# Ledger of designs, part 226: peptides against a protein of PDB entry 7RZF

Target 1, 358 residues: chain A of PDB entry 7RZF
Amino acid sequence: PFQEEHLKQLYKIVPIKDIRNLYVTFPIPDLQKYYKSNPGHYLGHLIGHEGPGSLLSELKSKGWVNTLVGGQKEGARGFMFFIINVDLTEEGLLHVEDIILHMFQYIQKLRAEGPQEWVFQECKDLNAVAFRFKDKERPRGYTSKIAGILHYYPLEEVLTAEYLLEEFRPDLIEMVLDKLRPENVRVAIVSKSFEGKTDRTEEWYGTQYKQEAIPDEVIKKWQNADLNGKFKLPTKNEFIPTNFEILPLEKEATPYPALIKDTAMSKLWFKQDDKFFLPKACLNFEFFSPFAYVDPLHCNMAYLYLELLKDSLNEYAYAAELAGLSYDLQNTIYGMYLSVKGYNDKQPILLKKIIEKM
Target 2, 358 residues: chain A of PDB entry 7RZF as posed
Amino acid sequence: PFQEEHLKQLYKIVPIKDIRNLYVTFPIPDLQKYYKSNPGHYLGHLIGHEGPGSLLSELKSKGWVNTLVGGQKEGARGFMFFIINVDLTEEGLLHVEDIILHMFQYIQKLRAEGPQEWVFQELKDLNAVAFRFKDKERPRGYTSKIAGILHYYPLEEVLTAEYLLEEFRPDLIEMVLDKLRPENVRVAIVSKSFEGKTDRTEEWYGTQYKQEAIPDEVIKKWQNADLNGKFKLPTKNEFIPTNFEILPLEKEATPYPALIKDTAMSKLWFKQDDKFFLPKANLNFEFFSPFAYVDPLHSNMAYLYLELLKDSLNEYAYAAELAGLSYDLQNTIYGMYLSVKGYNDKQPILLKKIIEKM

## One batch from the design tools (peptide; made by RFdiffusion4, then SolubleMPNN)

Design b2_p22_6_s1 (from b2_p22_6, 14 letters changed)
Fold by OpenDDE base, seed 1:
Structure b2_p22_6_s1 (fold): chain B 358 residues (1-358), chain A 22 residues (1-22)
Amino acid sequence: as target 1 above (358 residues)
Amino acid sequence: LSEELRKLQLETHKNAGKVTLP
């Protein structure tokens, strides 16, 4: 286990590739025995959230971070880590202290709001969907994975234990959240900008790094992280599917899309799934406009319109993606293409939101 | 994304692409 001397450390690491990453790591207890409640997943879901009021949303708005991942990772025997990892911009590399301050502000927001059962329920539902409709894994990889986890789970649960949440344990969420403090932090910054500024070499890979104690003033700054009013819990994910009914194959189902509607303003083709038998659909819309490609000005206006439309839909994109829905918007020489894919149950909701923004 | 969610997303994206519309 990391002793006090191993905490509050900053590592400046020189990568081989031109990458800029920040790792904020917290030692946490071994949570393996709590797999039914998985408090680390709950926290990873919120800290790694990408919607409005999220940590990533704020850090992106400042131009400091491109991507963020939060979650638990296994350590050695008897301990785990909670890691927040971000991809840094060039500007973000200059603001690492402030980025970490925002992390602690978000964590403080989670403390202030307390554990939310509805968030747990969403995680449970998402995991249940993921389990139920899990892709067929390669047998060799799957067997090796199962063999590895047989040490941790009862045989009866081994197939489901990684996915199925059963118990809301606010006490365990609070326990893990209590470990996410500046006094327990280990920070690693990965950047080529540290080349020639390192004094140590890692034994296994020859990675050059410098280790420094984080100044007490910086730790104190993070300890005094206030509530930032920009941080909010996510809204309920309206795109989580609940109906998984598969309609029976029609007797007259054609192997190709059939024209089921033909009007002066629209044509509709339909193909029922006869192969996968999943509660999924692909909705494809081609919008035709004689003005879309008539001249360079109209072409550029159509492009700009679509970019603005995409930007206006960003608030739904992440929630839809989490729920196994996706959309795509593209300019065509004839107008615009829209695709909505994924679980069919909530596609009408996403489609409605897209149309309302058009 | 959480690390777990990231794994899940990578799996879902691989399946969405195989619907070759004829």
Scores: peptide ipSAE 0.014, ipTM 0.462, DockQ to the pose 0.064; fails the geometry check
Fold by OpenDDE base, seed 5:
Structure b2_p22_6_s1 (fold): chain B 358 residues (1-358), chain A 22 residues (1-22)
Amino acid sequence: as target 1 above (358 residues)
Amino acid sequence: LSEELRKLQLETHKNAGKVTLP
């Protein structure tokens, strides 16, 4: 584990590629023995969340960050790291101290709310879905992976241990959260703007960097991170599938879509899946309007309408994605195209949300 | 996104039946 002398350090790193990244790293205990509860996954889910009231949502709203990833990473034997990694904008590079302050404000929000069993249950359910419906891996890659993880898990659990959560352990969540403090931080900033400002070179890759201590005043500022009213826990993810029933193949199933409804206002085609046998569906809607492309004004209005609609639906996009649902909205010459794809169970909920915003 | 969730998403079947309307 890092000793006290290795904490509260800032690394300025020159990349080969033109990238701007911030890594905020916390040494944490080895959590491998707690794989059944996986408190690091719980915290990574929340800190890395992209919905309304999330850390990323706020940092994006300020124009400082493009993407955020949070989670645990293996270290050496006996310790791990929790890492928050963000892709910085040019403006964000100037506001690194404030970005990290917001990280600690979000962490403080998590402390104030305490561990939530319903969030754990969502993680459990999402992982169960991912496990059940994972893609077939190449045998060689899969066997190598399994061989690697046999060191960490009992043989009987080795296939499931990475996915299946079994135990809600609020004590372990709090234990990890208690390590996410300014006094325990290591910061790395990656930017070409540090070129010619470094004094060290990494031995293996020749990476140029500068190491400096984070000023005590900055640490104190982060320690005094208050609750920010913009940060909220996610709402319950209503899109998580629970029904995975696959209907029997109909005797009259055709290899092509069959017209099952024909009216003056609508036509409906249906094709049952005869290949994959997954509890998934694709819903495709084509809307026709005589006004969609009648003139440049109407065309631009239709475009603006869809952009506004997409923006209004952004609150559901991340939750739907986590649950294995997606939607697409496009302008066409004849009107609008809507697609909803993924697990069929909660597609009606997502479709309803889309319709309510139209 | 959590790093773990990203891994899980990448391993999930992307195959959904494309319907080409005649």
Scores: peptide ipSAE 0.017, ipTM 0.490, DockQ to the pose 0.050; fails the geometry check
Fold by OpenDDE base, seed 2:
Structure b2_p22_6_s1 (fold): chain B 358 residues (1-358), chain A 22 residues (1-22)
Amino acid sequence: as target 1 above (358 residues)
Amino acid sequence: LSEELRKLQLETHKNAGKVTLP
C-alpha cells in the first residue's frame, strides 16, 4: 500500500506517442469482496458521466478536455485505485490545476447529494441488460477469462459476478468517496512538452519522468473546493429498456420490406427480423422538402438547421447510448435522413424527443 | 464513461444490424 510519502505527488511523464493525458489516481481499499454492491462502479458511472451537469460537460465547455474516464482499477494485493483519466487539449495542459479543482468540486457535489438508490438501480439495470445480451465471446478467450476470475468469485457466481448488482450499499459508496480527497491524490501528466525537463527514468520501460511534491497551497485549494452550481447529478435515464419480448415471426413475413402504409404524405415499409431474434429495431426516416437543395442559401440553411437540431439533442445522446439506443441525422439532397437504432422498447421515447426538437 | 461502461458499450455495438432500405 502507498504510504504518506507516495501521496500528493505529481508525475510529469514523457510519452513515446504524441498524447496529452491526465491521470488523477486515488488509492482505495480492496473492493473485491463488495462486488455485489460495486461502489466503485457507482462512482465511476457518475464521475465518468457525459450528460448535462457532468464533469466532462464542464471541462469540454472550457475547451480543456476531450474525453473522460472514471473508475476503479486493480492495484497490487490488498488495494485498488480509483482513477479519473482525461484526454487533454493543448489548452487543458495549461490548466491542470483547475481541471483537478473541478474534479474535486464534482466529488464534493456527490458528497453533498449523498448516495442515490435510483442511480444504483440504473447501474443494476444497465448491467443486467449488458449481461443478458452479451455478445458471444471466443471460447478460448472466454475460458481464460473465467479461469482468471475464479480466483475472485464463488463458482456459482463466476458468470454473473462482474455484471449483476444485488445490494445497494450507501455506506460503501461513502467510504470510497471519502478516499477521493486531495490528501490522497497521485497526479500524472503525460505530455511530450516535458521532453528535456525530466530527471528520472523508469527502470522497466525507460520512460522519462519528473516527480514533484504537489505544493501544500495547491492541495489546500483542492480541499477547499466549493460546490460548483454547474455540476448536477444526471437525470433519470428514461431510455433503459425493460421489455425484451420478441414477437413471433408472422406467417406472411416477407424477406424484404413490405409497404404497409401509402399516403400522399408518407410511405411506410416494414420488415420483421427473421435472423437475429433480438428485441431491437432500426427505424429509418427520409424527409423530403422541395426547398432543401433548391439553391446554395437553402442548402446552407438546411445544414444549419440540422446542426442546431443535433446540438439540441445532445442532452439525450449519452443517456440513449448508455441504454443501447442511437440516432443519426444527415442532410440529403432531398431533405434529411433520421435513423434510430437499438432496443425497441424505448425507441418511441427517443423518437418523440427528436420530433419535439425538430 | 466509466471504464466498466466503456467495456459494456463495446460489446453492445457489435450486434446492431444494419438494415438497408431498398
Scores: peptide ipSAE 0.013, ipTM 0.449, DockQ to the pose 0.055; fails the geometry check
Fold by OpenDDE base, seed 4:
Formats: sequence, C-alpha cells, structure tokens
Structure b2_p22_6_s1 (fold): chain B 358 residues (1-358), chain A 22 residues (1-22)
Amino acid sequence: as target 1 above (358 residues)
Amino acid sequence: LSEELRKLQLETHKNAGKVTLP
C-alpha cells in the first residue's frame, strides 16, 4: 500500500510514442470481494460518461481533452486504484491543474447527488446485455482468461462475475468516492515535452521521468473544489434494450432483400436475418433530392445541413453507443444516407429523435 | 468510457499499447 510519502506526487514521464496523457490515480481498498455490487464500475460509468453535463463534455468544450476513461484498476494484494485517464491536447497540457480541478468538481457533484439506484440499474442492464450478446472469443484466449480469473471468483460464478451486477450498495459507492480526494492523489503526466527535463529512470523499462511533490497550495485548491453548475448527472438512457425477442423466420424468407413496399415516394426492401439470429436490425435510408448536388451552393448547403444535424444529435450519440445502437449520416451525390444499427428494441426511439432533429 | 468498457473494447482491438504506469 502507498504510504503518505507516495501520495500527492506528480510524475512527469517521457513516452516513446508521441502521446500526451494525464493519469489521475487514487489508491482505494481492494474491492474484489464486492464484485457483485462493483462500486468502482458505478463511479467509472459516471466519471467516464461522455454525455451532456459530463466531465469529458466540459473538458472537450475547453479544447483540453480528447478522450477520458475512468475506472478501477487492479493493484497489488489488498488494494486497488481508481484511475481517471485523459488524452491531452497541446493546450490541455498547459492546463493540467485546471483539468484536475474539474475532476474534483465533478466528484464533488457526485457526492452532492449521492448514489443513484437507477444508475446502478442501467449499469446492471448494460452489463447483462453485453454478457448475453458478447462476441465469440477465440477459445485459447478465452480459456486463458477464465483460468486467470478463477483465482478471483468462485468456479460457479467465474463466467458471469465480470458482468453481472446483483447488489446496489450505496455505502460502498460512498466509501470509494470518499477515497477520491486530493490528499490521496497521484498524478502522472506523459508527454515528450519533458524530454531532457527528467532526473530519474525507471528500472524495468528505462522510462525517463521526474517526480515532484504537488504543492500544498494546489492540493488546497483541489480540496476547495466547488460545485460547478455545468456538471450534471446523465439523464436516463432510453436506448437500453429490454426486449430481445427473435421473430421466427418467415416461410418465404428470401436470401436477398425483397421489395415489400413500392410507392411514388418510397420503396422499402426487407430481409429477415437468416444467419445470425440476433435481436438486432440494420435500418438504411437513402433520401433522394434533385437539389442536393445541382450546384456548388446547394452541395455546400447540404453538407452544412448534415454537419448541423450531426452536431444536434451529439447529445444522444454516447447513450446510444452504450446501449449498442449506432447511427450514420452521410451526404450522397443524390441526397442523404441515414443508417441506424444495433439492437432493434429501441431503434424506433433513436430514429424518432433523428427525424425530430431533421 | 469506463475502464471496463474500454477493456471490453480493447479486447476486441489488439493494438492498444499497455502503458504500464510505474
């Protein structure tokens, strides 16, 4: 376990690759015994959220961060880490202190709101879907993975333990959240900009780094992180599938799309899945407009229209992705292409939202 | 993304370099 001397430390690390990363790490208790509630997953889901009012949304809006990942990581015996990792822009590299301040503001928001059972339920449902419909892994890799995790889980639960949430434990969520404090922080900044500015070399890989104590004034600034009104809990994910019914194959099912509707304004082709038997669908729409590419002005207007439409749909993109839905919008020389893919149950909801924004 | 989601995604994408933090 890290002693006090290992806390409130800043590491400036020189990478081999041209990358800019920030790691904000918190020592936490060993949560392995709590795998049925997985409080680290709950916090990772919220801290790593990408929707409106999320930490990432704010950091992106400032141009400081491209990506964010939050979650628990296994440590040595008897402790774990909670890590927030971000990909830094060049500008973000100059604002690391403020980025971390925003992290603590978001954490403070989570404290203020308290544990939410509905969020846990969404995590549970998402994990259940992921487990049920996980792709076939390579047998050797899968067997090796299972053999490795047998050390952590009962044999009867080993197949499900990584996915199935069973118990809402707000007490454990609060316990982990209480460890996410500035006094318990370890910061690592990875950037080539530290080349020639390091004084230590890591023993195993020869990684060059500098270690510094984080100034007490900076720690205090983070400890005094207020509530930032830009941070909000996510809204309920309306795209999470609940119906997984697979309709029986029609007797006259064709191996190719059949024209099932033909009107002056629309043609509809349908092909039932005869191969995968998943509760998934692919909806593809081609819109034809005689004006889409008639001249450079109309072409640019059509382009701008789709860019604006895509931007207006960003609020749903992450929630849809988490729920196993995706959409694509493209300009074509004839007009526009729309695709909606994934679990069929909530596709109508996503499609409706797309149409409402059009 | 949660780390677990990332692990699930990365298990599908071979090439993400494990940065081992010291």
Scores: peptide ipSAE 0.015, ipTM 0.533, DockQ to the pose 0.126

Design b2_p22_6_s2 (from b2_p22_6, 13 letters changed)
Fold by OpenDDE base, seed 5:
Structure b2_p22_6_s2 (fold): chain B 358 residues (1-358), chain A 22 residues (1-22)
Amino acid sequence: as target 1 above (358 residues)
Amino acid sequence: SSEELRKLQLETHKNAGKVTLP
């Protein structure tokens, strides 16, 4: 375990590639024995959330961060890390202290709200779906992976242990949250801007870095992180599938899409899945407008409309993606293309939201 | 997610060289 002298440290690291990353790392207890409740996954889900009121949403709105990942990582035997990793913009590199302040404000929000059983249930359901409908892996890779994880899980559970949550443990969530404090932080900033400003070289890879103590004033600033009113818990994910019924193959199932509706305003083609037998569908809509490609002005208006529509749908994009739904919107020379793909159960909900924004 | 973190770390490692965070 890291001793006190290893905490509150800042590492400035020179990468080989032109990347800008921030790693905020907290030593945490070994959570391996708690895989059935997986409190680190619960916290990673919330801290790494991309919806409205999330940490990432706010940091993106500032222009400081492109991507954010939160979660537990294995350390050495007997301890783990919780890591918040962000991809920094050039501007974000100048605001690292403020970015970390926002992280602690979000963590403070999680403390104030306390553990939420409904969030755990969503994680459980999402993981159960991911397990149940997991794609086939290459046998060699899969066998090697399973052999590796046999060290961590009972033989009977080795296939399920990484996915299936069983127990809501608010006590363990609070325990991990209590470790996510400024006094326990290790910060690493990765940027080429530190080239020629380092004084150490890493032994294994020759990575140049500088280690500095984080000033007590900065630690105190992060300790005094208030509740930022912009941070909110996510709303319930309405896109999580609950019905996985696969309809029997129709006797007259054609290998090609059949025209099932033909009207003056619409044609509908349908093909039943005869190959994959998954509770998934692909909905493709082509909208025709005589105005879509009349002149450059109309083309630009159609483009602008679609960009605004996409922007207005961003609030649903992440929740839909988590639930195994996706959508795509494109301009065509004839009008617009819309695609909705994924688990069929909640596709009508997503489609309705898209249409309501149109 | 821990898996996304692994992917990002793998991408960061693939991209940055294996920067072993000290």
Scores: peptide ipSAE 0.020, ipTM 0.502, DockQ to the pose 0.095
Fold by OpenDDE base, seed 1:
Structure b2_p22_6_s2 (fold): chain B 358 residues (1-358), chain A 22 residues (1-22)
Amino acid sequence: as target 1 above (358 residues)
Amino acid sequence: SSEELRKLQLETHKNAGKVTLP
């Protein structure tokens, strides 16, 4: 286990590749025995959320961070880590202290709101969907994975233990949140900008690094992280599928799309799934406009329109993606292409939102 | 995203692309 001397440390690491990363790591207790409640997953879901009022949304708005991942990671026997990892911009590399301040402000928001059973229920539902409709894995990889996790889970639960949540444990969520404190932090900054500024070499890979104590003033600044009013819990994810009914194959089901509607303004082709038998659909729309590609000005206007439309839909993109829905918008020489894919139950909701923004 | 969510997302995206509409 990390002793007190290993906490409040800053590592400046020189990468081989031109990458800029920040790792904010907290030692946490071993949560393996709590797999049925998985408090680390709950916190990772919220800290790693990408919707409005999220940590990532604020850090992106400042131009400091491109991507964020939050979650638990296995350590050695008897302890784990909670890690917040971000991809830094060049500007973000200059604002690492402020980025970490925002992390602690978000964590403080989570403490102030307390554990939310509805968030746990969404995680449970998402994981249940992922388990039920998981893709076919390569047998060799899957067998090796299952063999590895047999050491951690009962035989009866080994297939479900990594997915199925059973117990809402607010006490365990609070326990993990209590470990996410500035006094318990280990910070690693990965950047080529530290080349020639390191004093140590890692034994195994020859990675050059510098280790420094984080100044007490900086720790105190993070300890005094206020409630930033920009941080909010996510809204309920309306895209989580609840209906998984598979309609029976029609007697006249064709191997190819059949034209089921033909009008002056629209043609509709339909093909029922005769192969996968999943509660999923692919909706593809081609919108035709004689103006879309008539000249360079109209072409650029159509492009700009689509980019603005995509930007306006970003608020739904993450929630839809979490729920196993995706959309794609593309310019064509004839107009615009829209695709909506995933679980069919909530596709009408996503489609409606797209059309309302158009 | 969470690390687990990211893994789940990466798996779902790989398989959605192969519906070759004829």
Scores: peptide ipSAE 0.017, ipTM 0.428, DockQ to the pose 0.062
Fold by OpenDDE base, seed 2:
Structure b2_p22_6_s2 (fold): chain B 358 residues (1-358), chain A 22 residues (1-22)
Amino acid sequence: as target 1 above (358 residues)
Amino acid sequence: SSEELRKLQLETHKNAGKVTLP
């Protein structure tokens, strides 16, 4: 386990590849025994959230970060890490202290709100869906994985232990949150901009780095992280499927899409799935407008409209994706194309939201 | 997903070089 001397450290690392990354790492207790509640997954879900009021949303709005990942990672025997990793922009590399301040502001928001059972339930439901509809893996890889995890889980639970949540443990969530403090932080900044500015070489891989103590004033700034009013818990994910019924194949099911509606304003084609037998659907819409491609001005207006529409839908995109739904919007020479794919249960909800924004 | 997180972490580790944080 890391001693106090290993905490509050900053590592400036020279990568082989041209990448800019920030790793904010916290030592945490071994959570393996708590796999049924998985408090690290709960926190990773919230910290790594991409919706409105999320940490990533704010950091993106400032142009500092492209992507964010939060979660637990295996350490050595008897301890783990909680890691927040971000892909830094060039500007973000100049604002690392401020980025970390925002991380602690978000963590402070999580402390202020306390553990939310509904968030745990969403994680449980999402993981249950992921388990139930898990893709087929190559037998060799799967067997090797299972053999590895047999060291951590009871034999009877080895297939489910990584997915199925059973227990809401607010006490464990709070316990992990209590470890996510500035006094426990290890920071690594990965950038080629540190080339020629390092004084150490890592023994195993020859990675050049510099180690510095984080100044007490900076630690104190992070400790005094206030509640940032821009940070909010996510809204409930309305796209999580609850119905997985597979309708029986119609006796007269055609191998090709059948025209089931023909009107002056719309044609509808339908084909039932006769191959996969999954509770999923693909909805494809082609919208026709005589104005979409009439001249360069209208083409640009149609493009701008679609970009604005996409932007207006960003609030739903992440929640839909988490729930196994996706949409795509494209300009065509005839107008616009929309596709909605994934679990069929909540597709009408997503489609309605798209139409309401149109 | 924890697997995408693992893949991203593994890909970040594969792509970053094995930056074993000391």
Scores: peptide ipSAE 0.011, ipTM 0.477, DockQ to the pose 0.098
Fold by OpenDDE base, seed 3:
Structure b2_p22_6_s2 (fold): chain B 358 residues (1-358), chain A 22 residues (1-22)
Amino acid sequence: as target 1 above (358 residues)
Amino acid sequence: SSEELRKLQLETHKNAGKVTLP
């Protein structure tokens, strides 16, 4: 386990690839025994959230970060890490201290709101869906994985332990949140901008790095992180499927899409799944407009319209994706193409939101 | 998904090279 001397450290690392990454790492207790509650997953879900009022949303609005990942990571036996990792913009590389301040402001928001049972329930439901409809893995890889995790889980639970949440443990969530403090931080910045500015070489891979103590004034700045009013808990994910009923195959089911509706303004084809028997659907819409490709101006307007539409849908995109829904919007020479895919239960909700934004 | 997050974590770790944080 890291001693106090290993905390409040900054590592400047030179990558081989042209990447800019920030790793904010916190030593945490070993949570392996708490897999049924998985408090690190709860926190990772919130800290890594991409919706409105999220940490990523704010950092993106500043132009500092492209992507964010938050979660627990295994360490050695008896300890773990909680890591917040971001892909930095060039501008973000100049604002690392402020990025980390925003991280602590978000963490402070989580402390102020306290553990939310509904968030745990959403994580539970999402994981249950992921388990139930898990794709087949390559046998060799799967067997090796299972053999590895047999050291951590009871034999009877080994298949479910990584997915199925059973216990809401607000005490453990608070315990982990209490470890996410500036005094317990390890920061790594990965950038080629540190080339020729390093004084150490890592033993295993020869990675060049510099280690520095984080100044006490910076630690104190992070300790005094206030509530940023831009940070909000996510709204409930309305896209989480709850109905997984598979309708029986119709007696007259055709092997090809059948025309089920024909009107002056629309045609509808339907093909029932006769192969996979999953509670999923694929909705495809082609919209025709005589103006879509009539001239370069209209073509550019149609393009701009779709970009604006996509932007207006960003608030739903992440929540839908988490719930196993996706959409695609494309310009065509005839107009626009829309696809909605995933669990059929909540597709009407997503489709309605798309249509309301159109 | 926690698997895509884990895959993203693993792919970010694969793409980031195994930066074994010292």
Scores: peptide ipSAE 0.012, ipTM 0.481, DockQ to the pose 0.125

